# Designs tried in a protein design run: peptides against a protein of PDB entry 7UQJ. Part 80

Target 1, 160 residues: chain A of PDB entry 7UQJ
Amino acid sequence: PELYQNFNITPPRGVLFHGPPGTGKTLMARALAASCSSDERKITFFMRKGADILSKWVGEAERQLRLLFEEAKKHQPSIIFFDEIDGLAPVRSSKQEQIHASIVSTLLALMDGMDNRGQVIVIGATNRPDAVDPALRRPGRFDREFYFPLPDVKARFKIL

## One batch from the design tools (peptide; made by RFdiffusion4, then SolubleMPNN)

Design b2_p13_4_s1 (from b2_p13_4, 7 letters changed)
Fold by OpenDDE base, seed 2:
Structure b2_p13_4_s1 (fold): chain B 160 residues (1-160), chain C 160 residues (1-160), chain D 160 residues (1-160), chain A 13 residues (1-13)
Amino acid sequence: as target 1 above (160 residues)
Amino acid sequence: as target 1 above (160 residues)
Amino acid sequence: as target 1 above (160 residues)
Amino acid sequence: PELYPPLTVDIPP
């Protein structure tokens, strides 16, 4: 919230961090959470792994998402970081539709239900942006995307 | 300590991390501290914000710098990380010269006074390398500079 | 290269990065690779996910590990980063022993076969250090462990 | 089911 508030940018309800594995998506989300927390305004950072929500919360994933968003709303300003969000919200394919559809629908509803005035930012990280349900990439959801390139060999050398 | 020892590079007394905001400079410094601390050889990491040294320690900034370097020397191997070092060591401009001159001179003296055998590394992070006093960027001080590029210039500006 | 060169620490053949999810383990490894690459001395960074080696290379995981280490040796100085290494080398439990045993044995042999003079560093990242086979955590393998705590104030200071 | 505790990123001052 503070990062976007400080720049007079309307916080995207959601930000998609995409790029190759280990490009620092998770770290950037944490660094953003860190850089946004001041002594006066602590940002609460919530992290979940998409695959863990599906695998560990079989039958309760919707409830866990609701609880996560409620807790994030209670602890505003807050960041919800979904690592490997492609694991939580895969593209709707006919064969996986039943289990994922309810979870994705819940996430969509939760993101849509976030008041624009709420200081809750949702960050999704994925190595496969095309594997994320396009419904999540619409305005008011993950409407901003940030590509995290591999530090190209050339770019790394200019760092030294 | 280990990763860099393996490459037979003489210790920079100081390393300047520079690059746009949110490039992970602070995080890299923490990361280096973490990665250098083993169970057998803990590296002590000292973090100070340049602006905080100026603002919180008005009239004592020199003393606080001395104490910091003494403590770092006592707890070798150690890393001193100055976040926003441009706040501590701005380029000497005529109107700000008096207060900053003494602090910068103290930092220069402390960096020059570090024995080459001391296991104290100083890392300065700045978004404005050109705002850092050139005297700090000389050999034996912040003689190595690491650019932390925006992963994509366009993508980061949309976060800003 | 410079930070660790200064501390005269023998390269661990392997470093285990452990700590809660998203604590920056993967980013640290990349950051280390970036910070170690100079214009004169390019460090090649190899990244593999432990679960991907097991799942994508069923029946070829051993060969893929060998090829990875050969390529890393060919492109010295190099870093091999195993993300989620607990997925590649889980603790040998009686029920999962057969498939993991050969892969773990291959990794052990490859780590043991690294010449101490080789400029190949292996970094394993895990959220579950206790899920990593203790054989990998012995001297000459992942003999150094770095805890990446959650940025809890108290835990950060203990790494500091 | 224990909610993963919120990561309070207390940035040290």
Scores: peptide ipSAE 0.007, ipTM 0.212, DockQ to the pose 0.075; fails the geometry check
Fold by OpenDDE base, seed 3:
Structure b2_p13_4_s1 (fold): chain B 160 residues (1-160), chain C 160 residues (1-160), chain D 160 residues (1-160), chain A 13 residues (1-13)
Amino acid sequence: as target 1 above (160 residues)
Amino acid sequence: as target 1 above (160 residues)
Amino acid sequence: as target 1 above (160 residues)
Amino acid sequence: PELYPPLTVDIPP
């Protein structure tokens, strides 16, 4: 409840952070997690790179996703942050589709299987929301989208 | 034309950003892309990690590079940013050389095949320019190099 | 000597930077490297991701670690920074232990084999020090730990 | 496929 209120959103199953790389999507996800944590209520933050799930967990990606969601559920309130989620769930491209389709299907099922009363938020970060399978962007999944604009050139030169 | 003018360089085929990780190479590449974009002229920014091309695209890396350059050409003006390009084109190391050599050879051919009249800039970011195959650092490829110093400790403590 | 003095630590074989992702562990490791570098004494910085060693160097990870330490020794004074070191040396998990155990064993041997008179610092960054094999956190390895707190939300909004 | 433990980061308050 409070976790979702702190996101200023109705309890989404998922939030898509999209915008250019280096725009602070991960930092914002962390900031949100920290801002939602108190001394009494620590939020557990899980981070995965979408493309690491495909490359590092070849053949076990589905199982690792299930374990991730189970662990996140066990450690509520929690945030699962998928960085580069387009690497996990690219728009259905031809011949390599089968492995990708199975992992995406598993992620869809896990997001659909989340009890909306649970205190698990899933944040996906992408550079291109159009590179993410539209099935993930449907209601009850990543149904809220936040654009991360490039900071102004002047703002960037303050970070450089 | 204007894209290259905004880089304050004669139209390079490629620019090598080198310097320590976390020095803002990606952020600068993004900043440059944003500074070169107007409401009338949006620059398309493509990002790949060099080591992802090798690991995620095993057996298809050459094809994915070709597709990337074709897409960048289709979406001109565009920037192709290779983060960790030393992961894509390591200095020719012994037995694993054949796969690396083929991908590097493909990248060389793609950079050589770029029409200098095109509005595609290739930026490679590395922590070590000496870890990048010297063939990529030749004229007509990554022929401009920018060193990213670590910001002063005082400047970094403002970012931390 | 001076390199280790600039870290405000007795010459450790290794330093563990731990804290939430996006807290600037990599940036700090870089900052330290730069602060220890002068015009007369350039520090060579090596970066590897723990999970890249396992995924990209499958079957050669041990050799690549040896080569990394040899190169770091050749280019003294140097810093080897392992980002996401828990990906390289996770706490011993069941059946997949053998490959992980061999890589961890190699890293342990390399850290144990470092001459304390050498000017090589090893920095491991993790989100969870408890996810790192305790054998790596023993004296003569990653025996110093630095916690990276989340910057205040207000501080983060200055970086965003 | 090496099972890396999930990078759970307890975000301290």
Scores: peptide ipSAE 0.006, ipTM 0.237, DockQ to the pose 0.072; fails the geometry check
Fold by OpenDDE base, seed 5:
Structure b2_p13_4_s1 (fold): chain B 160 residues (1-160), chain C 160 residues (1-160), chain D 160 residues (1-160), chain A 13 residues (1-13)
Amino acid sequence: as target 1 above (160 residues)
Amino acid sequence: as target 1 above (160 residues)
Amino acid sequence: as target 1 above (160 residues)
Amino acid sequence: PELYPPLTVDIPP
C-alpha cells in the first residue's frame, strides 16, 4: 500500500499472486501488510479462502463478499487477501458453475465499484492462474500479476 | 534440519506445522526441502493437500496414500508435505465421516509402518491444529509440533 | 533442524539467505526458529540487523557480538539471525571501513570459535550477497547459501 | 470471517 503512495503511482485495485503452492504467496501478502503497517498507520488485513467462499458461505457468498469489501473500506487502509482464488472455480456440476458465475460476477462488481480513492488493495493468490476467471484478470481488477517461483531448489523438485 | 542433529534426538516421523494461515508453513516446508538438498544429496519433496485427498482421490485415497509413501521411500531422502492436513477432517455428512476415518486410519498405519531407518519425513501443515485427528498427533506420528505465529511484527521474539 | 539429523549431515555453523528484498528471508528465519521449537525444546532466536550493529552499537559492536554469541551458547539450542548482514558493509568513509573490518573480523572469530558441539546456528540474510565479505562465506562460517528468488514479477513493475 | 487484527509493529528498540 505505502509503496504505491510513495511513488505517486495509482495503487492497483487488484494484484494476483500466482505460482506453485507453498511459494510464499500468502506469506508475502501478510508480510506486505506488516511492512506497510507503521506505528502510525496500521493496515487491516482481511483474509478469505476461495474454497471457503463456496463452501462456508453457501447461499450468502455474494452478501459476505459485499460485507467484506464494506468492512475493508471502513478499516482502510486495508488489504483483502483471497487465498486460493481459483477455489472460486466450479467443480464438476452445472449447478456449481452457476454458483461460480454468481460469486465471480459479484467479485467483479465489487472490484469495479472500488473508487480509486479507497485505500483498499485486493490480493488474489492462486496456484493455477489459468483457473482464475479471465474477467478477474482485466484492467481495474487483478491487473497486476506476480509469479512466485518455487524457491529454486537446486534440488530437483521432481514434482512427478 | 541441522539443529535437531545436534540434539541426538530421534528425528520425528512426522512434524506438524500449525499456525494462522499465511504464516509460511508451506513455504517453510519447501524451504526445508530446499535447504536439506545439497548438490550431492537431493531431497525429494512430495506435496499433497488434505482437501485433495478427500476430493480428487474419492475412492482411491487410501491407495494413493500408500503409493505416496512407497514413492517417498523409493526416493529417500524425502519429505511428504500434507498441506491443510485438517482438510482430511469430515465435512457435514456421516458418509464423509466414514471416508475420513478410513483415510486417517490409512495415514496412521502408513506413519506407524515407517521404519525409523527410513529417510522419510512427513510434514503436516494446518491452520487448525485442533481439527487434526488426535491420533495423528501421538508419538511416532506427528509427535513434533511447530507453531508458526503470525508475523506480528510485534514479534517480540522475546524468546527469552 | 530434524531433516539434517536424518541425513547425518554436519550442521553448518552459518547459513546465508540471499535474494532480492521481500523474498521472505527474514520470515523464513523466524519460521525456522518457530519450527525448531517444540514444547519440550524451545530454540532461542536472536535477531540483529547488520545496520544496527554499526549504528546502535557504535564503539561496542564487537562486545555486543561477543555477548550475543555467549548468550546464544548459554541458551542453546539457538539461532542467531543477522538480518541485512550486508549492512555491516562500510558506507563511504575510511573510518567506517575500519569499523566494518573490526566488526567483520570479530564475527569471523566468533563463527570460527564455535565448537561443532554448540547447538548454535547463525543465519545471515542479505539482499546483496556480493556485498557480504567473502571471508564470511568460507567453510565453517556461512558455508551454505540459500537463494530466495524474486517472485519473477512478469508484472513489469515499471517503477518508473 | 476471521478478521486478523491490524499488525501493530512494535519493533522494540
Scores: peptide ipSAE 0.000, ipTM 0.350, DockQ to the pose 0.045

Design b2_p13_4_s1 (from b2_p13_4, 7 letters changed)
Fold by OpenDDE base, seed 1:
Structure b2_p13_4_s1 (fold): chain B 160 residues (1-160), chain C 160 residues (1-160), chain D 160 residues (1-160), chain A 13 residues (1-13)
Amino acid sequence: as target 1 above (160 residues)
Amino acid sequence: as target 1 above (160 residues)
Amino acid sequence: as target 1 above (160 residues)
Amino acid sequence: PELYPPLTVDIPP
């Protein structure tokens, strides 16, 4: 939280964590959730996997997304973390993927419907940012992107 | 490899990283790979997702596992990291999951066939260790398990 | 950066990442640096090892610290990451450690001299927080601390 | 089917 105040950055509605697998995207999101709560101010952390929402909630994924955002709003301040968001909101490849298109549309509407005054941050993590629907990467949605590089091997050796 | 040599520890065949999602299992595996490589001694890091092996290699998953282990052996010292290994080797629930049983059997055979003198470490990561076939968790396979706790949230909030 | 604005948190000058070796402190610092940069707004990440500053810059360590902070100020927004900061800022054990005391004094002065409006964050990482001079852990310096727990040692020892 | 309970990481006090 503090980092953005110092940088005079308007807080995003959505933040996309992208980079190679195992660069710590999910760990960072958890650390961010942990780092924004104090004894006086707890943050509620919601975590979902993109593919899990599609596979476990076939036909109800839209409703589950709506409920997630409502619950996050109810438990403000909160973070919604979508791990593997490319599994939830794949690039629209074919007109035949009506289900994916509908879920993407619902997620877009939910992100657009977040009042900027709300204390809900959405973090999406992906290993394949180019596999995320470009509509999600527009202003007011995942308008901030964070590249988690593979730690340079030279630099990682310094950690041991 | 170096970690085990320095401690006079016989390197395990397999290590199970388990704990809640986003506790840094994959990140730790990559950090270990990086940390065991020097400018003089590079470690080859192979990463696969359990569910990806099943979904992308339907009918060839066994062959892909064999090739992975052969390639890892060829590029010693090496780490094979299976992310979400519970997706590859689910608990044997029904006789009807012949495909999963065959893949598990192949993985068991590959792990059993690793010469302990080989510089190949297998790391499995899961959010659900109880969903991993118990046969994989026996001596000579994933005989070592690491719980990645949720980082104490209090401590992580001061950094962000 | 943005997370702090939304949560009405005053940004720290310095953040201490502490915890056992290999808990991902440096990795988190890099991920934070990456996670604060967008295509529109890059963060400059400066990394130094505490012991390297002492060993490589004997007699010039103070000057090197000043130059580092000046360069970080010039390249705002920036993160200064001190890995193994206990090597740079050991607890004052004896009056005879004049060199360490001088470096600590310089680091204290540099952290105190950071305008709170500056977009420079200092992250210190250590495996031994009790080996860090308590003067660095006071308000306006490393006034925030993050414990990176060992994943339950019982669990981690099974992987190693 | 119950929403995966929020991992309410109850940030311990």
Scores: peptide ipSAE 0.000, ipTM 0.355, DockQ to the pose 0.077; fails the geometry check

Design b2_p13_4_s2 (from b2_p13_4, 8 letters changed)
Fold by OpenDDE base, seed 5:
Structure b2_p13_4_s2 (fold): chain B 160 residues (1-160), chain C 160 residues (1-160), chain D 160 residues (1-160), chain A 13 residues (1-13)
Amino acid sequence: as target 1 above (160 residues)
Amino acid sequence: as target 1 above (160 residues)
Amino acid sequence: as target 1 above (160 residues)
Amino acid sequence: PELYPPLEVEIPP
């Protein structure tokens, strides 16, 4: 009986972590992967950066995304974490906008193509939720959003 | 005039990090130890787990705690980090309660016995602050508490 | 007399946080900024991303770095956090290498130009310490390095 | 040229 089956919660296909930088979005995604894993049920955690998808995978970004989702499906239960998913957002160049639009379109299709029965959760993290393509924020994609508030700075002050 | 000279903060003898699991308590403790270290002044970071104190050191836990505090004093400036300090709390057995009470009593005595001039900070981390012995949370012991908020609690609840 | 006063720790001009991604380097930098602030002494935290320096500030990156350091000096005590400082490293283009070399050279000069009396700490974070220019890792720059280990999660998470 | 984003995070007092 699977963690998600036990909760009868249809795992969100996508979760958007948003909030000020260094609020622990990336840490939380890892900690979620960590907390959801047991000795018996290991969650595979895949991490990618939005900017890396644009820069490292120039011309192969779509193929690399497909492979990522295939690997995540093969190693389910799994989490795909896109750190700085707003880094898929174009820098102000029309050619980059087209490349971005293609990558985002591929990501949309991959998220839509995940059957609800797949134990793959996609987590996007951003400091700029408004810079995330609204199409990604629709039901069946990143349909859950979590605000990471600044940890009340006052609590940290007294440690030192 | 250094950043730290300027805070006139009497270093707490003990700091309690509390908050949900995976909020970075352990990571914070390590990185505090790291950040406070310099090439000229290395902070020695001692880490122990509450459960390990009960399980690995059965019959020697008190001696091992004494040795730990002696080593920390010898290698000052130092940080003693007790991860999962609530793991000193007994599982529901009267015999474990006695062992726990003895270990906690030893820890109390060791924290009380640290002169304010000792450059030893004790950090306890727990997910269950209410499971930490109230005697540990008194002035001169873990007299500073830091809540590590979940970045948006809803994120965890809906992912599980 | 505070722990840190007793430590007479000349705050490093630069600290390199390195370790696997999502080990909380960014969270830590913010936590340090927070922990070093008091009600009486607010630390101003400046955050930049290495990739943003190259991409957003094309042609102005050097000026923006100068302004950042001037602002940090004006609002001292302050922390400048460069997240993904390895993102200053060129993508494999000779033109980008020249731009990178110029930006890195400017950063070096700015770090060297900080008088020891300035209450400005520079924190760089990277997942790839070997991709950080060795010139940045010299004394007077990022002369302190902190490894953020993966939390050795007992449960076999394959972090891929 | 986008000025460095304003210090959105004033670390409050």
Scores: peptide ipSAE 0.000, ipTM 0.242, DockQ to the pose 0.081
Fold by OpenDDE base, seed 2:
Structure b2_p13_4_s2 (fold): chain B 160 residues (1-160), chain C 160 residues (1-160), chain D 160 residues (1-160), chain A 13 residues (1-13)
Amino acid sequence: as target 1 above (160 residues)
Amino acid sequence: as target 1 above (160 residues)
Amino acid sequence: as target 1 above (160 residues)
Amino acid sequence: PELYPPLEVEIPP
C-alpha cells in the first residue's frame, strides 16, 4: 500500500513472484508485508500453498478460497500470498484437470470481484511461471511479475 | 556443465547436498543451475521432493521417476534436484519399507543407466546423510558430497 | 545444552520460534543444533512438519509422535524440531478438529512426560503463534518464545 | 494417483 500510494500507482490486484525455489519469494512477500505494515497500519498476511489448496481442500477448495478472500477483505490492508500457485495448474490427469480448472476459475472470479478500492494485494509465488494459467496473468489479476534471480554463488558464500 | 568442462572434470552423476535445513541446499542447487545456464545454454532444472515421491505417487513413483529422467534427458543440459532425498529412505513400517526399497532401486537403476555423456546432473539434498541409502553414495551415483554448514549465529544476526 | 549449562538454566522443554515464513526459524533451530553440537557431543536433530504429521500419518500420527520422542530420548542430547507446528491447529472441518485435538493432546502428553533430566529440546516453528494451542505454550512445554523478525527489504537486497 | 507433472523450471537466462 504505502509504496503504491507514494508512487500514485494503483496497487495491482495480483503480483506474480516467479523464480527458482529458495530465491526467497516467500521471504520477499513477507518483507513486503512487513515493510508495508507500519505501527499505524498493520497488514494482515494470509498465506496458502497451491498444493494444499488441492490436496487438503478436496471438494471445499473453492469455498476455502472464498473464505480467504472474505477474511482478507475484513482485515484490510491485507496480503494474500499463494505459495506454489503453479500447484493450481492443471495436472496431466483429466479428473484433476477439471478440479484444477474449477479452482482456477474460482480464483479468477475472486480476483475479478475484488473492487480496486480494496487494500488487498494477492501475491502468487511460482517456480514455473509457464505453468500458471495465462488467464491469471491478465490485467487486473497477476498483472505484475517479479523475477527472483538466484544469488550468485559468490554472494552466497559471503552469507555463509 | 560449463564448470565441469572448464575443469576437464567429468561431471558426477550425482551430488549430495547435505546439511541442516535452511542452509540453502535448494538455493545452491538452483544457483548452480543458474550459474551453469548461460544465454546460449539454458539448463533445465527439475525439482522433486522425496516425500512427494512417496506420498503423491503411490503406485506410480517408479514411473514418475522414469519420466523425470527421460524429460531431463530430453532437456539437456539439465539438473534433477531431489529435495529431502532422505525421504526415500525406508520408514520403519514394513509395507513402506518395500515401497521405499522399490523406489530407491528404481532411482539407483536410473542413475546407473545415465550414460556419462548425458549433461544431466542429479542433486540430492538431505538433512540426514546417514538416512540416505549407502548404495546411493557409491561411485557413479551420489559420489560427491557437499556439506552445507550453518551460518554462524553471528553471521545471521548480520543479515537480520 | 552447553548454552544452558553455562548459564545454569534448566533448558526449557520447548521453544517456540514464531515469525513470518522465510525468517529462518528452521535455519536457526538448526544453528542451535549445530552450535550445541561439539565434536565431543553430537546433537541428534529430528525434524518433522506439522502438516506432514496430519496428512502422512492419518491414523498413526500419535504413534509416530511417540516413536519420535522415544528416538529423541535414545539419541540424547537431541533436538526435535517441529516445522509448521501451527499445522497441528484445528482446521475448520469438525472431523479434522477431532483428529487435530487428539494429536495435540498426544504432543502435550509427550512434552509433559519428558523428564527434565532428558537432554531433549523441542523446538516448534510457526508462522501463526495465535494458531498454536495455548496449552502448548504453558510452562514445561513451549514456555519460551522467540520472535523472528523480517529482515528489512534493504538488508534482503544486500543478500540478493 | 495424482500425476504431478514434472516441475520443469526453465530457468530464464
Scores: peptide ipSAE 0.000, ipTM 0.181, DockQ to the pose 0.080
Fold by OpenDDE base, seed 3:
Order: structure tokens, then C-alpha cells, then sequence
Structure b2_p13_4_s2 (fold): chain B 160 residues (1-160), chain C 160 residues (1-160), chain D 160 residues (1-160), chain A 13 residues (1-13)
């Protein structure tokens, strides 16, 4: 929130953090949540793994997503962080099409249903941005992307 | 750990982590502190924000710095991490010259006063290395710098 | 890096980064690798997810671990980072005992087989340190642990 | 199915 306040920028509804594993995507999301919390304004940070929502909540994943967004709206300003979002909304492949399609459709509807005045930011993290359903990467959803490359090993952390 | 043993390097009194926001500077300082602790030898990590020392301790910032360095010396081996060190020691500009000059002078004296045998490392993190007083970047102070590049992504972390 | 030089500490063969999700464990490991690389001495950073080694390499996980450690030894100084190490070496529970036991045994043997002169550091990251096999947390393995608390600003990151 | 508790990051002042 504060990061966006200071920049006079309409906060994105969704931000995709993408890049190789261990580039700090998850940390950045937390650090943003932390840095945006003040004593006067606590930001509630909700974290879910994409694969966990699918594997632990088989048959209830949609309901759990709805509850998550309701809880985030209730505790606004809030951040919903999806780690491994490619596990939650993989590009529609034939064999699990219906379950994944329903979860994706629910996530799309939840992101679209966030009022422009809601202080809920959704951050997705992935190692494979191309494995995320393109529908999630459209305006009003994850319409902003941050690549986290490998810190190029050439950056001399010359701890001289 | 091992990485530093083999470098035959005099431990810096001060290390400046600099680079764009969200490049993991603060995280790195914590991990360094962490990685340097063993069961036999706990490293005490002191973290302060530069702006917090100025804003919370108006008129006592110098005393708080002294206490911090004394506490770090007492709990050695230790790391003093200044996040946003440019907020603590901005380049001397005319209108706030005296207060900033006094705090900078105190920090300089504290860094210079660390015995060569003292196991206190000072890490500063900034997004604006050029906004840090050049006196802090001299030998015996923050004489070692680490650029945290934006992980080499053309993608504007326009946190727009 | 330098923190370890002054401490006359035998570099840990293994360091466990543990703490709540998104506290920056993975980023830290990369940042450590980067911070320890100089122009003269590049540190090779190997990253694997624990769950990926189990899921992608069912039946070859042991061989892949051996190859990883051989490659790390060949490219020393090096860091082997296991993200989600609790996924690689879960506490031995009865029903998947053999495959997990074999992978754990291989990892133990590889960590123990690192010559004391080898410049290979193994970093494990987990959200659940208690879900990591206790055999990995013994001296000569992951014998150093770093809690990544939620940035609760008051917490003396006693990096124990 | 343990809902990862909301990590209330109390940033102390």
C-alpha cells in the first residue's frame, strides 16, 4: 500500500513476481507487506501456495479462495500472496481441465470482483510465468509483472 | 562461512549494501548474521532504520548510536545493520546541517573507534549510495560496497 | 562472508535456514552466494527444491544428489541450496519409509563425505524445521540453524 | 488442512 501511495500510482490489483527459484519473490512480497505496514496501518499478509490449495483442498479449493478473498477484504489493507501461482492456475491442459478451469475461473472472478476502492493487493509468485494461465495476466488481474532474475553471479559482492 | 576464511581479507569495519529497492539488502544482512552464528558462537544482530533513529530519537540519536555500538561491543561477535542508512547520514545539505552533521560525526567516530580486534561488523543498506555522506564510504568505515543490482531484468519494477 | 574469517570458526558444512514462509530464506542463500563471489573467486550457486528432487527424479533422486554434490565439489567454492528441504528429507514416517530413508541416507553420506577442506557449503531452507529429519540437524551436517522470524522489529534476531 | 495462519507482521513502530 504505502509503496503505491508514495508513487501516486493506482495500486495494481495483481502483481506477478516471476523469475528463477530463490530470487526472493516470496521475500519481496513479505517485505512489501512489512514495509507498507505502519503503526497506524497494519497490513494483513495472507500467504497461500498454489499447489497446497489444489492438493489439500481438492473439491473445496474454490470455496477456500472465496474465503481467502473475503478475509483479505475484511482485514484490508491486505496482501494476498500466492506462492507458486503456476501450481494454482496452470495453463489449461487436457487431463485436469475441469478442476483447474473452475479454480482459475474462481480466481479470475475474485480478482475482477475486487472493488477499485478495495485495499487488497494480490501478489503471485512463479518460476514459470508462461505456465500461468494468460487470463490471469490480463488488465485488472496480474497486470503488473516483476521479473526476479538470478542475481547475476558477477555482481561482486566483493565483500572486500 | 568458509567463503570468507579463504579470502585472507581484513574484516571490514563497515560494508555498504546498495542497490535498487527490493534487491534483498536487508535480507542479506540478516543471512550473513545468521550464517555466521554457530552453536558455540552466536552472533548478535542489531538492526536499526536510519530514518527511525532520526525521527524517533530527535535530540538523542547520538546517544542511541553510542548505546547501540556499546551494546554491539558487549554482545560481540555482532552485526549492526543500518537499513536505509541514507536516512541516517544524508549528504550534508545546508538547512538540516547541524543535526545531521552531529549524527554523522558520531557514527564516524563510533566506526573509527572500533578496535581492529573488535568482532563488530557494521552493515549499511541504501537504495541511494550517492545520498550517503562520502565520509562514511572512506577506509576504516563503509570501505566495502556491495551492489545489489536489480536482478538483471529489463522489467521495470515499476511498482506502478 | 568476512564475519566468518574473524571468528576462527570452522565453516559449517550445512546451514539450516528456517522460519515462516516468505521470510527470505531462499533469497538469503542466493544473496550469500553472490556476496561471497569476487571477480577472482566466483562462487557457484546450486539450487534445488526438495520436492522437485523427489517428484521429478523418482528413482533417481539419490543419483541426482550425488551428481549435485560432485558438481558442487568440481565448481568449488560453491553453495548447494536446498529450498524446501523438509520436502527432500521429511521426518521418517512409516508409509513412505524406504524411498525417503534412502534419499536421507544419501544426503547424510554426501554431507559427511565433504572433506573438511572442501569449499562447499550446503544451505537448507524450510518453513518447518521440525519436519526435517533430525539426522540432518546433527554436527557435521546442518549443524547451524538460522531462524528467519517474521520481521517483528523488536526481535533481537538472535541469530542463534 | 491447516490454513497457514495470516502472518500478522506486526512491524513494531
Amino acid sequence: as target 1 above (160 residues)
Amino acid sequence: as target 1 above (160 residues)
Amino acid sequence: as target 1 above (160 residues)
Amino acid sequence: PELYPPLEVEIPP
Scores: peptide ipSAE 0.005, ipTM 0.243, DockQ to the pose 0.082; fails the geometry check

Design b2_p13_4_s2 (from b2_p13_4, 8 letters changed)
Fold by OpenDDE base, seed 4:
Structure b2_p13_4_s2 (fold): chain B 160 residues (1-160), chain C 160 residues (1-160), chain D 160 residues (1-160), chain A 13 residues (1-13)
Amino acid sequence: as target 1 above (160 residues)
Amino acid sequence: as target 1 above (160 residues)
Amino acid sequence: as target 1 above (160 residues)
Amino acid sequence: PELYPPLEVEIPP
């Protein structure tokens, strides 16, 4: 939020962190949340795991998403981090349960309903960007994608 | 493995990384794998996510765990990192599906079957150590536990 | 760089990540580099370890630093990550080898010579911020400091 | 099973 408020750029509503597992996407999101907080202005960091929203809240996942966004808005500046967002919003297939379609539609609506002036950033992390519903990857949603490459083995050798 | 071989200390068969999500557990596991490898001695790093083993391998999860441990043994020194091991080995409840019980029992047997002389370290990461089957947290399994606190929000403020 | 160019804020020339070893500083730097890169705009991530610059480049460390900054400028937007920058830029003592003093002076000059419009961010990571030359911690250099707290010391002591 | 290839993390000594 504040990081982007100082950008006269419309803060991306959503940032998609994608890359191989354990490239530090979750850590980055946390550290971004951390890095954007100050003693005077704490960013409220909301974290949810995509699969947990589906599994724990069968039939309530939509409501839980709404509550999450409401809480994030209430506690702005806020970051909502969806770890493994592909688990929450898989690519729509003709065989997908209506539940997944409803959750995706709810997330889309919540992202679309975020005022560009709102101090809420959504970060989605995935290992499989192509498994995320393309509707989430459109402008005004997860319109920025960040590839977390495997630290090049040579780069690791130069780290340690 | 070698890190512990130079210690006449029985290498922990398993290390449980626990703490809030995105405290860097997965990163630490990778960095430990990283720090223990040399140009002369590469540690083979095997990473699996607990929920993926359940979801992708319905009815084959036990076999996949066995294969993973066999591969890790074959490619020793090795680290097996289970990200979100609570997803693989939840606390046994009277309502637990037999599938989860079988997977846990298989993991227990595999950890128990690791010779203390084997150069295979198992790292389990969880956000909920109390949601991990207590049988996994006993000596000879995940007998070392590591709490990854949230970087204190103040400490995060000192991160950017 | 671009992350900061969109801020009408003078991009910090340098960010100091400090905190105990294995708190994820190096990962954070990599993940920041990754998180600032898009498919359309790749950030070039340069990584050097402080001790490696001293050890590998005896008598050429100054030249290697210059080349690194030149390459980073050439490939902007860029991040230069110095892992273990305390190894490169220790606190000046009356007993410090002239070599260390020259390297520090070169790094200071390179950081001072970065135009505020340049898309080069320097991230220094250290376990010992007090071992870093205070001249590097001044405005226009590593003017933002970032504390990576230990995961509870008790947790680390149980890993290793 | 997409065996994520063992990250041959060549990790320094």
Scores: peptide ipSAE 0.000, ipTM 0.307, DockQ to the pose 0.059; fails the geometry check

